Peptides against a protein of PDB entry 8YR4. Designs and how they scored, part 32

Target 1, 309 residues: chain A of PDB entry 8YR4
Amino acid sequence: PRGSPALQLVVLICLGLMGLERALNVLVPIFYRNIVNLLTEKAPWNSLAWTVTSYVFLKFLQGGGTGSTGFVSNLRTFLWIRVQQFTSRRVELLIFSHLHELSLRWHLGRRTGEVLRIADRGTSSVTGLLSYLVFNVIPTLADIIIGIIYFSMFFNAWFGLIVFLCMSLYLTLTIVVTEWRTKFRRAMNTQENATRARAVDSLLNFETVKYYNAESYEVERYREAIIKYQGLEWKSSASLVLLNQTQNLVIGLGLLAGSLLCAYFVTEQKLQVGDYVLFGTYIIQLYMPLNWFGTYYRMIQTNFIDMEN

## One batch from the design tools (peptide; aimed at target 1 R298)

Design b2_p16_5_s2 (made by RFdiffusion4, then SolubleMPNN; from b2_p16_5, 9 letters changed)
Fold by OpenDDE base, seed 2:
Structure b2_p16_5_s2 (fold): chain B 309 residues (1-309), chain A 16 residues (1-16)
Amino acid sequence: as target 1 above (309 residues)
Amino acid sequence: SLLEELKERFEKEFKA
């Protein structure tokens, strides 16, 4: 934000908190590993109690798996409200200024309510896009990279390779299936608009429909339009289930391959039981933000289209 | 996920 040193400081604090979230995503699984190892070794209660207390405190800071409910995430979200409001207001004022620069002919062809709705959609799309990029997409990609580096350095190159292949395949299939789904969603939206237009036209011509006693005919035409819409809606919904199952299968295969390899190295006494638990915990932590990636990718595409219009 | 369906509904309601 240009012109407010206070808001610039808030942005820097939010970036620092995002860095802390990345550190917590590594530390929480490590402390959980340490608890399992200490339990396996039957370590003294004082060491175990300190490690458990530290784990619970770190888990409170991190929150539950999605990262959205942790203390650090909540503090970041709270501080970001003022930055979002400043950005929103700036976009609204830019759109409003641009609307006043447009020709009288453009304004005479449009209703004031339509113009305001375009302005609100434009502001929402820009602020939404920025928030999704900064707080969801970039952190998720950073967590994947950190995960690959961590497993490659502290376990074995094979674990880093499994995570890399799993996440690369997951992201690729998420993009490809989301683009494929976009076709069904566009067809559904087009048929919804056509069905709504027919209903509005029938209701606007109410007097004519009554004059010809054509109510049953109009109801049957509307029923046929609904059936066509529901056929497209089913394809859209079924394609979402297919996306979710494809994502689940990729993560399941990665978890299976990595867990079997980890179990093998534990039997060979190269890894500890806690390292098996760490791998499973860390992969699940990477999966939780990624489950939203398809939604974010589609939202980003939609917001770009809504900004071009 | 159910959350994608909720987000699709919310996007539909906000675009409506």
Scores: peptide ipSAE 0.015, ipTM 0.511, DockQ to the pose 0.111
OpenDDE base, seeds 1, 3, 4, 5: peptide ipSAE 0.017, 0.007, 0.006, 0.006; ipTM 0.516, 0.421, 0.378, 0.371; seed 1 fails the geometry check

Design b2_p16_5_s3 (made by RFdiffusion4, then SolubleMPNN; from b2_p16_5, 9 letters changed)
Fold by OpenDDE base, seed 1:
Structure b2_p16_5_s3 (fold): chain B 309 residues (1-309), chain A 16 residues (1-16)
Amino acid sequence: as target 1 above (309 residues)
Amino acid sequence: DLLEKLKKEFEEEYKS
């Protein structure tokens, strides 16, 4: 943020905490591996207890795999509140100043309450998009890259290739299927608004409807509009299930291929039992934020459309 | 807040 050195320091601290979250995403699986190896080797209790205590502490800092409930994530979110408020207020003032520069004809054609609702939606969309890109998209892509590098350097290059192919296919299918779904969602929302507008118009003209005894006709038209809406809603919901299942299949195939390869290398004594557990744990950690990526891509696309209007 | 509300509304829209 330009003009506040305190907020610039908070941004730097938040970026440092984001770097710490990335380090924790690598360290937590490593410590879990080390526990499994120490258990397999029947290591002394003191070494095991220290490693378990360290793992639990790191897991507390990381949180429940989504990172959303971890101490570091909560601290980052708390510190970011002031930066978000500053950004929101700046965007709101920019929108407000731009509205005052618009022609009188534009203002006379719109109700003040509609203009304020557009301004609030615009501010919400921009601030939501920025925070989403910075705190979810970029970190998730960074975790994938770090994962590919880690598995390529510390495992066989084949593990890095499996993760790369799995995540690339997952992201590509998520984008393509989400863009396809957006057509159904737009059609659904348009039909919802049209159905609601018909209901409001019929209710505003209730005296005329009553005078002509047209109540049954208006109810039947409303029923037809609901049936048409539900047909579009079903397509939207079914397309979501298809996305989720496609994502689950891609991750399942990647997990299967990598787990079988890891198990094979453990049988050849090239890897330890803990390395098998590390691979499974790390892939599941990557999957959790990626599951939301489709939701988020759609949110980004909606927010961009709402900013262009 | 708005991202947590959007995330909650999205979690509610995705859990529904």
Scores: peptide ipSAE 0.013, ipTM 0.455, DockQ to the pose 0.416
OpenDDE base, seeds 2, 3, 4, 5: peptide ipSAE 0.005, 0.010, 0.006, 0.007; ipTM 0.367, 0.427, 0.398, 0.384

Design b2_p16_5_s4 (made by RFdiffusion4, then SolubleMPNN; from b2_p16_5, 9 letters changed)
Fold by OpenDDE base, seed 1:
Structure b2_p16_5_s4 (fold): chain B 309 residues (1-309), chain A 16 residues (1-16)
Amino acid sequence: as target 1 above (309 residues)
Amino acid sequence: SLLEELKKRFEEERKA
């Protein structure tokens, strides 16, 4: 936001809070490891109590793995409202000015309510996409990179490799399966609109339908359109289940491989019991944002398609 | 489910 130094400061604070969230994503598992190690060593209560209290405080700041319930995330979201409103208004004004520059023939061919709906869709799509990229996609990619670096430096290169392969496979399959699913979703949406248009046309022409006693014929055509829609809806829904299951399998295999390797190193006394718990906790923390990535990619694609129309 | 709930939240936040 070039026009307001106050909004620029808010953006910088939000970026600082995003950096803090990344630090918390590393620190929370470390403190949890330390608790498990202190419990295993039967450490003095004072040291344990301090570490537990610190962990709970950090967990309050981080939230429940999705980040959405954490204090830092809520504060970031709150501060970002003003930036989002500024961006939305700027996009609305740009769309509105562009609509006024369009030819009279374009305006005469469209109802004012449809034009406003296109403008609102465009604004919401751009603003939603930007917020999504900045607050979900980029942070998730950063957490993956930080995770690979952390496991490579503080564990063994094999752990970094497992995380790298697991996350790379997860992202690749998510993109490929999501692109495949987008075809089914587009077909479903097109058939939904066609079915709705037929229903509206039949109802607007109800006098003609009644005059020709064609009510049963129109009902049958509408039923056929619904059956065709439901067939496409089923394909869309089934493809979503397939995506979710594929994602679950990839994460499950990564968790299995890494957990077995960690358990082996604990038996060899190269790692402590807390390090096993750290690995499991960290992988689960990475999974939570990644589960949204498939949603995000579809939202991005839908918003791009809605902007091109 | 979570996807539909986010889509629903996003549609609800879009209506607000």
Scores: peptide ipSAE 0.015, ipTM 0.509, DockQ to the pose 0.108
OpenDDE base, seeds 2, 3, 4, 5: peptide ipSAE 0.000, 0.015, 0.000, 0.007; ipTM 0.333, 0.526, 0.331, 0.381; seeds 3, 5 fail the geometry check

Design b2_p16_6 (made by RFdiffusion4)
Pose (drawn by RFdiffusion4):
Structure b2_p16_6 (pose): chain A 309 residues (1-309), chain P 16 residues (1-16)
Amino acid sequence: as target 1 above (309 residues)
Amino acid sequence: AAAEELTEAENALDAA
């Protein structure tokens, strides 16, 4: 925000809260390991009660689910509401003030609905791009790296390899499948618009009664168009199911390899009982934000082209 | 809720 000083402070607080969320993401599974290790060694009730209370408090600060739930990141959403309102207003006003100064030939040439759709989509694009990228992409790529470092240094050497390979395969397969699915989606959207146009045309022209008893003909053509649309929709959604399945298979393989290696190491007195639940919880925690990367890839590309327009 | 809103936004952009 160029103008106001009150908003730069809010931006800095939001970035600090993002850092704190990353710290909590690292901290909470460690406290879960500590609780399990204290529980297995018959610890008195005092230290266990205090540690349990602290763990619960940390789980409350972190998202109880999917990270979009915690007290942190919600304070962030509140402050970001206040900040993103300013950018939205400024961009809309700049577009509206520019559209009123162009010469007449320009306005006589282009329609109004198309020009206004471009402007609205542009403003939404800039706002969404800022939000998606800064608050949902970079934090996840930071979480993957932090996890790799923690497991490779403080847990063992092999688990770094396990997490690295799993996440690399996950990202690569997600991007590869997403491009194909996008092609299918566009193919389906064009036919959907054509079907809607046919239905609107058949409704507007109540001449079907005049030039024939052609109600049946109009119904048949509509059915054919619906069938074509349904075929394209089935193809697109089946592609979506395949993407979900491949992502799930990759995470499952990573979890299986990590769990087996951790169990074997615990039986050999190299790791403690809590390290098993640490690995499991952390793998699930990494998986949860990764569920929405094909959508982020599609939206980032679309919003980039829209902003360029 | 945020996931639903994101899916609706994607559908709206594709339709436009």

Design b2_p16_6_s1 (made by RFdiffusion4, then SolubleMPNN; from b2_p16_6, 12 letters changed)
Fold by OpenDDE base, seed 1:
Structure b2_p16_6_s1 (fold): chain B 309 residues (1-309), chain A 16 residues (1-16)
Amino acid sequence: as target 1 above (309 residues)
Amino acid sequence: SERQKLLEEEEERERA
């Protein structure tokens, strides 16, 4: 935000909070490991109670599974509202100014309500895309990289390789399957709009339909359009189930391979029982934001196409 | 999962 030093400070604070979320994603599993190790060693209650209290406090800051309900995430989202509003208003004014520079022929060919709808779609598209990139996509990729580095440095290099291969395969399959399913979703939405338009046109012409006693014919044509829509809806929904199951399978295989390797190293006394729990906890933490990656990719792809039109 | 479906429904509502 050029021009407001207050908004620049808010952006810097939000970036600092994003860095804190990344630190919490590493610290929470470490503290959970330490609790399990202290329980295994039958450590004094005072040391255990301090570590548990510290873990619960860090978990409150991080939030639940998706991280979206954590105190740090909520504070970041709250502070970002003003930056989002400033960015939205700036994009809206740029689009509005550009619309006024367009030729009279462009304006005469379009209804004012359609022009406003294009402007609103353009502003929501740009602001939504920026928000998803900055707050969801980039942080998720950063957490994966930090995870690979952490496991490569503090565990055996084989753990870093398992996480790298699992996450790379997960991301690649998510992109490929999401791009494939986007065709079905677009076909569904196009058929939905066509079915709705046919229903509206039939109802607007109800006098003509009644004059020709064509009610049964219009109902049958509408039924055929619904059946065609439902066939496309089924393909869209089935493709989503396939995506989710593929994602679950890849994470399940990564979790299995890494958990077996951890268990083996614990039996060899190279790792502690807490390190096994750390690995499982960390992989589950990486999995939760990754479930949305397909949705974010689709949103980004749709928003780019909506900006080009 | 369900939350992806909810986001898809919200996106479809914002487009309507």
Scores: peptide ipSAE 0.020, ipTM 0.640, DockQ to the pose 0.282
OpenDDE base, seeds 2, 3, 4, 5: peptide ipSAE 0.019, 0.019, 0.020, 0.018; ipTM 0.625, 0.636, 0.634, 0.627; seeds 2, 3, 4, 5 fail the geometry check

Design b2_p16_6_s2 (made by RFdiffusion4, then SolubleMPNN; from b2_p16_6, 13 letters changed)
Fold by OpenDDE base, seed 5:
Structure b2_p16_6_s2 (fold): chain B 309 residues (1-309), chain A 16 residues (1-16)
Amino acid sequence: as target 1 above (309 residues)
Amino acid sequence: SERERLLKEEEERERS
């Protein structure tokens, strides 16, 4: 925000907090590993108690591995409210000024409610797109890259390769299946709008329907439209289940391959028991935000289409 | 699921 140095400082603080979340995503699994190793070695209580207390504090800051419910994320979200309001107001004023520059012929051809809906959609699309990119997509990609680097440096290079292949396949399949399912969703939405329009037209013509005793005919026609809608809804829902299961399978295969390799190296005394726990914990932690990636990708795609119209 | 809720909220937003 060029006009407010205070808001610029808030943006910088929020970016710093996002960096801290990335550091916590690495540190929390490391401290959990250390606890497991100290328990296995029957280490002195003082060392164990300090490590456990530090872990719980870091976990409180992180908020369960996704960062979404952690103290740092909550503080970031709180500080970002004013930035979001400034951005939203700026976009809304730009859209409003642009609407006033449009020809009288454009305004006469449209209902005021339609113009307001276009303005609200435009504001929501821009602000939503920016929020999803900055706070969900970019951080998730950063966590994946940090994970690959961490496993490549502190584990065998094979672990970094497994994470890379698993996440690359996950992202690729998520995009491909999401683009495929978008066809079913568009068909469903079109049929829903047509079904709603028929119901509205029938209710607006209620007197005519009563005059001709056509209530049973209109109900049957509405039932047929609902059945057709539900057939498309089933395809949309089934395609979502297929996406979720495909994602779960890819993560499951990555977790299996990496966990077996960890177990093997623990058996060979090259890794400790805590390192096995770290790998599993870290992969599950990466999976949690990735489960939403298909939704974010679709939202981004829809918002881009809505901005071009 | 929370994902299904966000999908419904998104679908409701696309319908509005």
Scores: peptide ipSAE 0.020, ipTM 0.631, DockQ to the pose 0.481
OpenDDE base, seeds 1, 2, 3, 4: peptide ipSAE 0.020, 0.020, 0.018, 0.020; ipTM 0.610, 0.611, 0.605, 0.617; seed 3 fails the geometry check

Design b2_p16_6_s3 (made by RFdiffusion4, then SolubleMPNN; from b2_p16_6, 12 letters changed)
Fold by OpenDDE base, seed 1:
Structure b2_p16_6_s3 (fold): chain B 309 residues (1-309), chain A 16 residues (1-16)
Amino acid sequence: as target 1 above (309 residues)
Amino acid sequence: SLRKELEEELRERERA
């Protein structure tokens, strides 16, 4: 943020915390591997207890598998509130000043409440988009790249290739299926708004409806609109299930291929038992933020369209 | 489940 050195420092701290989250995403599986190896070797209790305590502390900092409930993530979110508020206010004032520069003809054609709703949507869309890009999309892509590099350097290159192919296929299918789903969601939202508008119009004209005894006719038209909406809602929901299942299958196949390969290398004494556990843990850890990627992509796409209008 | 819930919460915030 230009003009506030305090907010610039907060941004730098938040970027440092994001870097720490990336480091934790590598360290937590490594420490879990080390625990399994120490248990397998029947290591002394003091070494095991220190490694377990260190793992639990790192896991507390990282949080649950989504990373959203970890201490570092919560601290980052807390510190970012002031930056978000500053950005929101700046965008809101920019939209407001631009609205005042628009022609009188534009203002006379629109109700003040509609203009404010457009301004609020625009501000929310920009601030939401920035937050999702910076805190969800970019970190998830970084974690994938770090994962590919880690497995390529510390495991056999075949593991890096499996992760690369699995994640590339996952992302590609997520984008393609999400773009396909967006058509169904838009149709659903349009029909929802039309159904709501008909209900409001019928209720505002209730005196006329009562005068003509047309209550049964209006109820039947509303029922037809609901049935049409529910048909579109079903398509939207079914397409979501299809996306989630496709994502689950891709990750399942990657996990299967990599786990079998890891098990084979453990039987050849090229890897330890802990390395098998590391691979499974790391892939599951990458999967959790990726599950939201389709939602983020859709929100990004919706917010861009709402900014162009 | 969580994705649908977040999609509903986001839709509610877009309506408010």
Scores: peptide ipSAE 0.025, ipTM 0.616, DockQ to the pose 0.334
OpenDDE base, seeds 2, 3, 4, 5: peptide ipSAE 0.022, 0.022, 0.022, 0.025; ipTM 0.596, 0.615, 0.600, 0.628

Design b2_p16_6_s4 (made by RFdiffusion4, then SolubleMPNN; from b2_p16_6, 13 letters changed)
Fold by OpenDDE base, seed 4:
Structure b2_p16_6_s4 (fold): chain B 309 residues (1-309), chain A 16 residues (1-16)
Amino acid sequence: as target 1 above (309 residues)
Amino acid sequence: DEREKLLKELEERERA
């Protein structure tokens, strides 16, 4: 943010907290591994208790793998509120100024309420997209890259390859299936708006409907519109289930391949039992944010489309 | 009054 050194400092602190989240995403599985190894070795209670306490503290900072409930994430979100408000206000004022620069002919052709709705959608879309890219997409991609590097260096190149292939396939299928779903969602939203417009029109013309005793006819027309909407909603929802199941299958196959390979290396005494637990924990930890990536990519696409209209 | 409430409720559902 130009002109406020305080907000610039807050942005730097938020970036530092994002770096800390990346470090926690590596450290939490490592400490969990260490607990399993210490339990296997029947280590002294003092060493075990310290490691468990440290793990729980790190897990409190990280949160439940979704990142959204961790102390560091909450602190980042809290500090970011002022930066978001500054950015939102700046975008809103830019849109408003641009609307005032548009020709009188453009304004006469549109209702004031429609213009305001376009401005509000535009502001929300841009600010939402930026926050979303910075706080969800980029961190998730960073965690994947860090994971590939970590497994390639500390396990074997084969583990890094499995994670790479699994995550690349996951992301690719997420994009492709989400693009395929977008048509069903657009059709659903269009029919929802049409159904709502029919309800509003019927209610605005209430006196005319009463005069002609056409209440039953308007109710039946509304029912038909709802049935048509529900048919499109079903396609949208079923396509979401298909996306989620495809994602789950890809992660499941990656987890299977990597877990079998890890188990094999443990039997060969090249890895410890804790390393098996680390792999499973880390893959599940990567999966939790990735599950939302489809929702996320969809938000990006919708925001671009809403900016073109 | 009830019609205006229903219209407002429909408008609020569009914002959510």
Scores: peptide ipSAE 0.006, ipTM 0.447, DockQ to the pose 0.056
OpenDDE base, seeds 1, 2, 3, 5: peptide ipSAE 0.022, 0.000, 0.006, 0.017; ipTM 0.575, 0.413, 0.457, 0.573; seeds 1, 2, 3, 5 fail the geometry check

Design b2_p16_7 (made by RFdiffusion4)
Amino acid sequence: AAAAAAAALAAAEAAA
Pose (drawn by RFdiffusion4):
Structure b2_p16_7 (pose): chain A 309 residues (1-309), chain P 16 residues (1-16)
Amino acid sequence: as target 1 above (309 residues)
Amino acid sequence: XXXXXXXXLAAAEAAA
């Protein structure tokens, strides 16, 4: 925000809250391991009660689920509401003030609905791009790296390899499958628009009664167009199911390898009982934000082209 | 809030 000083402070607070969320993401599974380790060694009730209370409080600060739930990141959503309102207003006003100064030939040439759709989509594109990228992509790529470092240094050497390979395969397969699915989705959207146009045309022209008893003909053509659309939709959705399955398979293989290696190491007195639940919880915690990367890839590309327009 | 965020993404994808 160029103008107001009150908003730069809010931006800095939002970035600090994002850092704190990363710290909590690292901290909570460690406290879960500590609780389990204290529980297995018959610890008195005082230290266990205090540690349990602290763990619960940390789980409350972190998202109880999917990270979009915690008290942190919600304070962030509140402050970002206040900040993103300013950018949206500024961009809309700049577009509206520029559209009223172009010469007449320009306005006589292009329609109004198309020009206004471009502007609205542009403003929404800038806002969404800022939000998606800064608050949902970079933090996750930071979480993956932090987890790799923590497991490779403080847990053992092999688990770094396990997490690295799993996440690399996950990202690569997600991008590869997503481009194909995008092709299918565009193919389906074109036909959907054509079917809607056919239905609107058949409704507007109540001449079907005049030039024939052609109600059946208009119904048949509509059915054919619906069938074509349904075929394209089935193809697109089946592609979506395949993407979900491949992502789930990759995470499952990573979890299986990590769990087996951790159990074997615990039986050989190298690791403690809490390290098993630490690995499991942290793998699930990494998986949860990764579930929405094909959508982020599609939306970032679309918003980039829109902003360019 | 998580449900709202998922719904917002689904709506944005449908609009795209």

Design b2_p16_7_s1 (made by RFdiffusion4, then SolubleMPNN; from b2_p16_7, 13 letters changed)
Fold by OpenDDE base, seed 5:
Structure b2_p16_7_s1 (fold): chain B 309 residues (1-309), chain A 16 residues (1-16)
Amino acid sequence: as target 1 above (309 residues)
Amino acid sequence: SAEKFKEELKKEEEEL
């Protein structure tokens, strides 16, 4: 934000908190590994208790891996409210200034309520898009890259390759299936609006429908519209289940391949039992934000389409 | 629960 040094400092603090959240995503599995190794070695209670307390504190800062419940994420979201409000107001003023620069013919052809709806939709789409990109998409991609680097450096290049292939396949399938689902969603929403319009027209013309005894005809026409809607709704819902199951299968195969490889290296005494637990914990931790990636991608696409209209 | 919450968020995004 140009013009407020206080808001620039808040943005820098939020970026620092995002970096801290990425560091916690690596540290939490490492501390959990260390607990398992200390338990295996029958380490003294004082060392174990300190490591467990440190792990629980780091887990409190990180939260449940959904990115929304951790102390660091909540603090970032709280501080960002002022930056979002500043950005929203700046976009609203730019849209409003642009509307005043438009020709008198453009204004005379439109209702004031339509112009305000276009301005609000434009502002919400820009601010929503920026928030989803900065707080959900970019951090998730960063966590994947950090995970690939970590496993490639501290385990073996084969673990980094498994994570890379699994996450690349997951992201690609998520995008492709989400774009395919968006077509069914648009067809569903169009049929819903058409069904609603038919119901409204039939109710507004109630006297005419009564005069011609056409009640049975209007009910049957409405039933056909509902059946057509439900056929599109089923395709939308079934495509969501297919997306979730495809995502679960890709992560499950990646977890299986990596866990078998880790178990093999533990049997060869190249890795410790804690490293097996670390791999499983880290992959599940990467999966939690990725499960929402399809929703983020859809919201981003909707907001882009809403900016073009 | 997460799928229902995705469907509820989907409905709220369709009402917005």
Scores: peptide ipSAE 0.019, ipTM 0.551, DockQ to the pose 0.287
OpenDDE base, seeds 1, 2, 3, 4: peptide ipSAE 0.012, 0.000, 0.016, 0.013; ipTM 0.445, 0.346, 0.538, 0.476; seed 2 fails the geometry check

Design b2_p16_7_s2 (made by RFdiffusion4, then SolubleMPNN; from b2_p16_7, 13 letters changed)
Fold by OpenDDE base, seed 4:
Structure b2_p16_7_s2 (fold): chain B 309 residues (1-309), chain A 16 residues (1-16)
Amino acid sequence: as target 1 above (309 residues)
Amino acid sequence: SAEKFREELEKKEREL
């Protein structure tokens, strides 16, 4: 933000908190590994209790793996409200200024309510997209890269390769299936709007419908519109289940391959039992944000289309 | 649009 040193400092603090979240995403599995190893070794209670307490504290800072509920994420979100408001207001004023620079012919051809709706959509789309890229997409990609590096350095290059292939396949399939699903969602939304428009039109013309005793005809026409909507809703919902199942299968196969390999290395005494637990915990932790990535990509794609209109 | 997205987020947060 140009012109406010206070908001610039808040942005720097938010970036620092994002870095801390990335560090926590590595540290939490490591501390959990250490607990398992200490339990296996029958370590003294004082060492175990300190490690468990430290783990729980780090887990409180991190949150439940979705990242959205952690203390650090909540603090970041809270601090970002002022930056978002500043950015939103700036985009809104830029759009409003641009609308005033448009030709009189453009304004005469459009209703004022339609112009305001375009401006409001434009502001929401830009601010939503930016917040989304910065706080969800980029961090998730960073966590994947950090994971690949970590497993490649501390386990074996094969683990890094498994994570790389699994995550690359997951992201690719998520994009492809989400693009395919977007067609069904658009068709559903169009039919929802058409069904709503019919209901509104029938209710606005209530006197005319009553005069012609056409109530049964309008109800049947509305029923047909609902059935058509439900057929599209089913396709949208079934496509979501297919996306989720495809994602689950890819992660499951990656978890299977990596867990079997980890178990093998533990039997060869090259890794500890805690390292097996670390791998499983870390993969599951990566999965939680990635499950949202399909929603993420779809929102980005929608916002780009809404900016082009 | 943003409201339906928030509802879809809240719905997915309740399904986890």
Scores: peptide ipSAE 0.019, ipTM 0.580, DockQ to the pose 0.107
OpenDDE base, seeds 1, 2, 3, 5: peptide ipSAE 0.016, 0.015, 0.016, 0.017; ipTM 0.533, 0.543, 0.599, 0.574

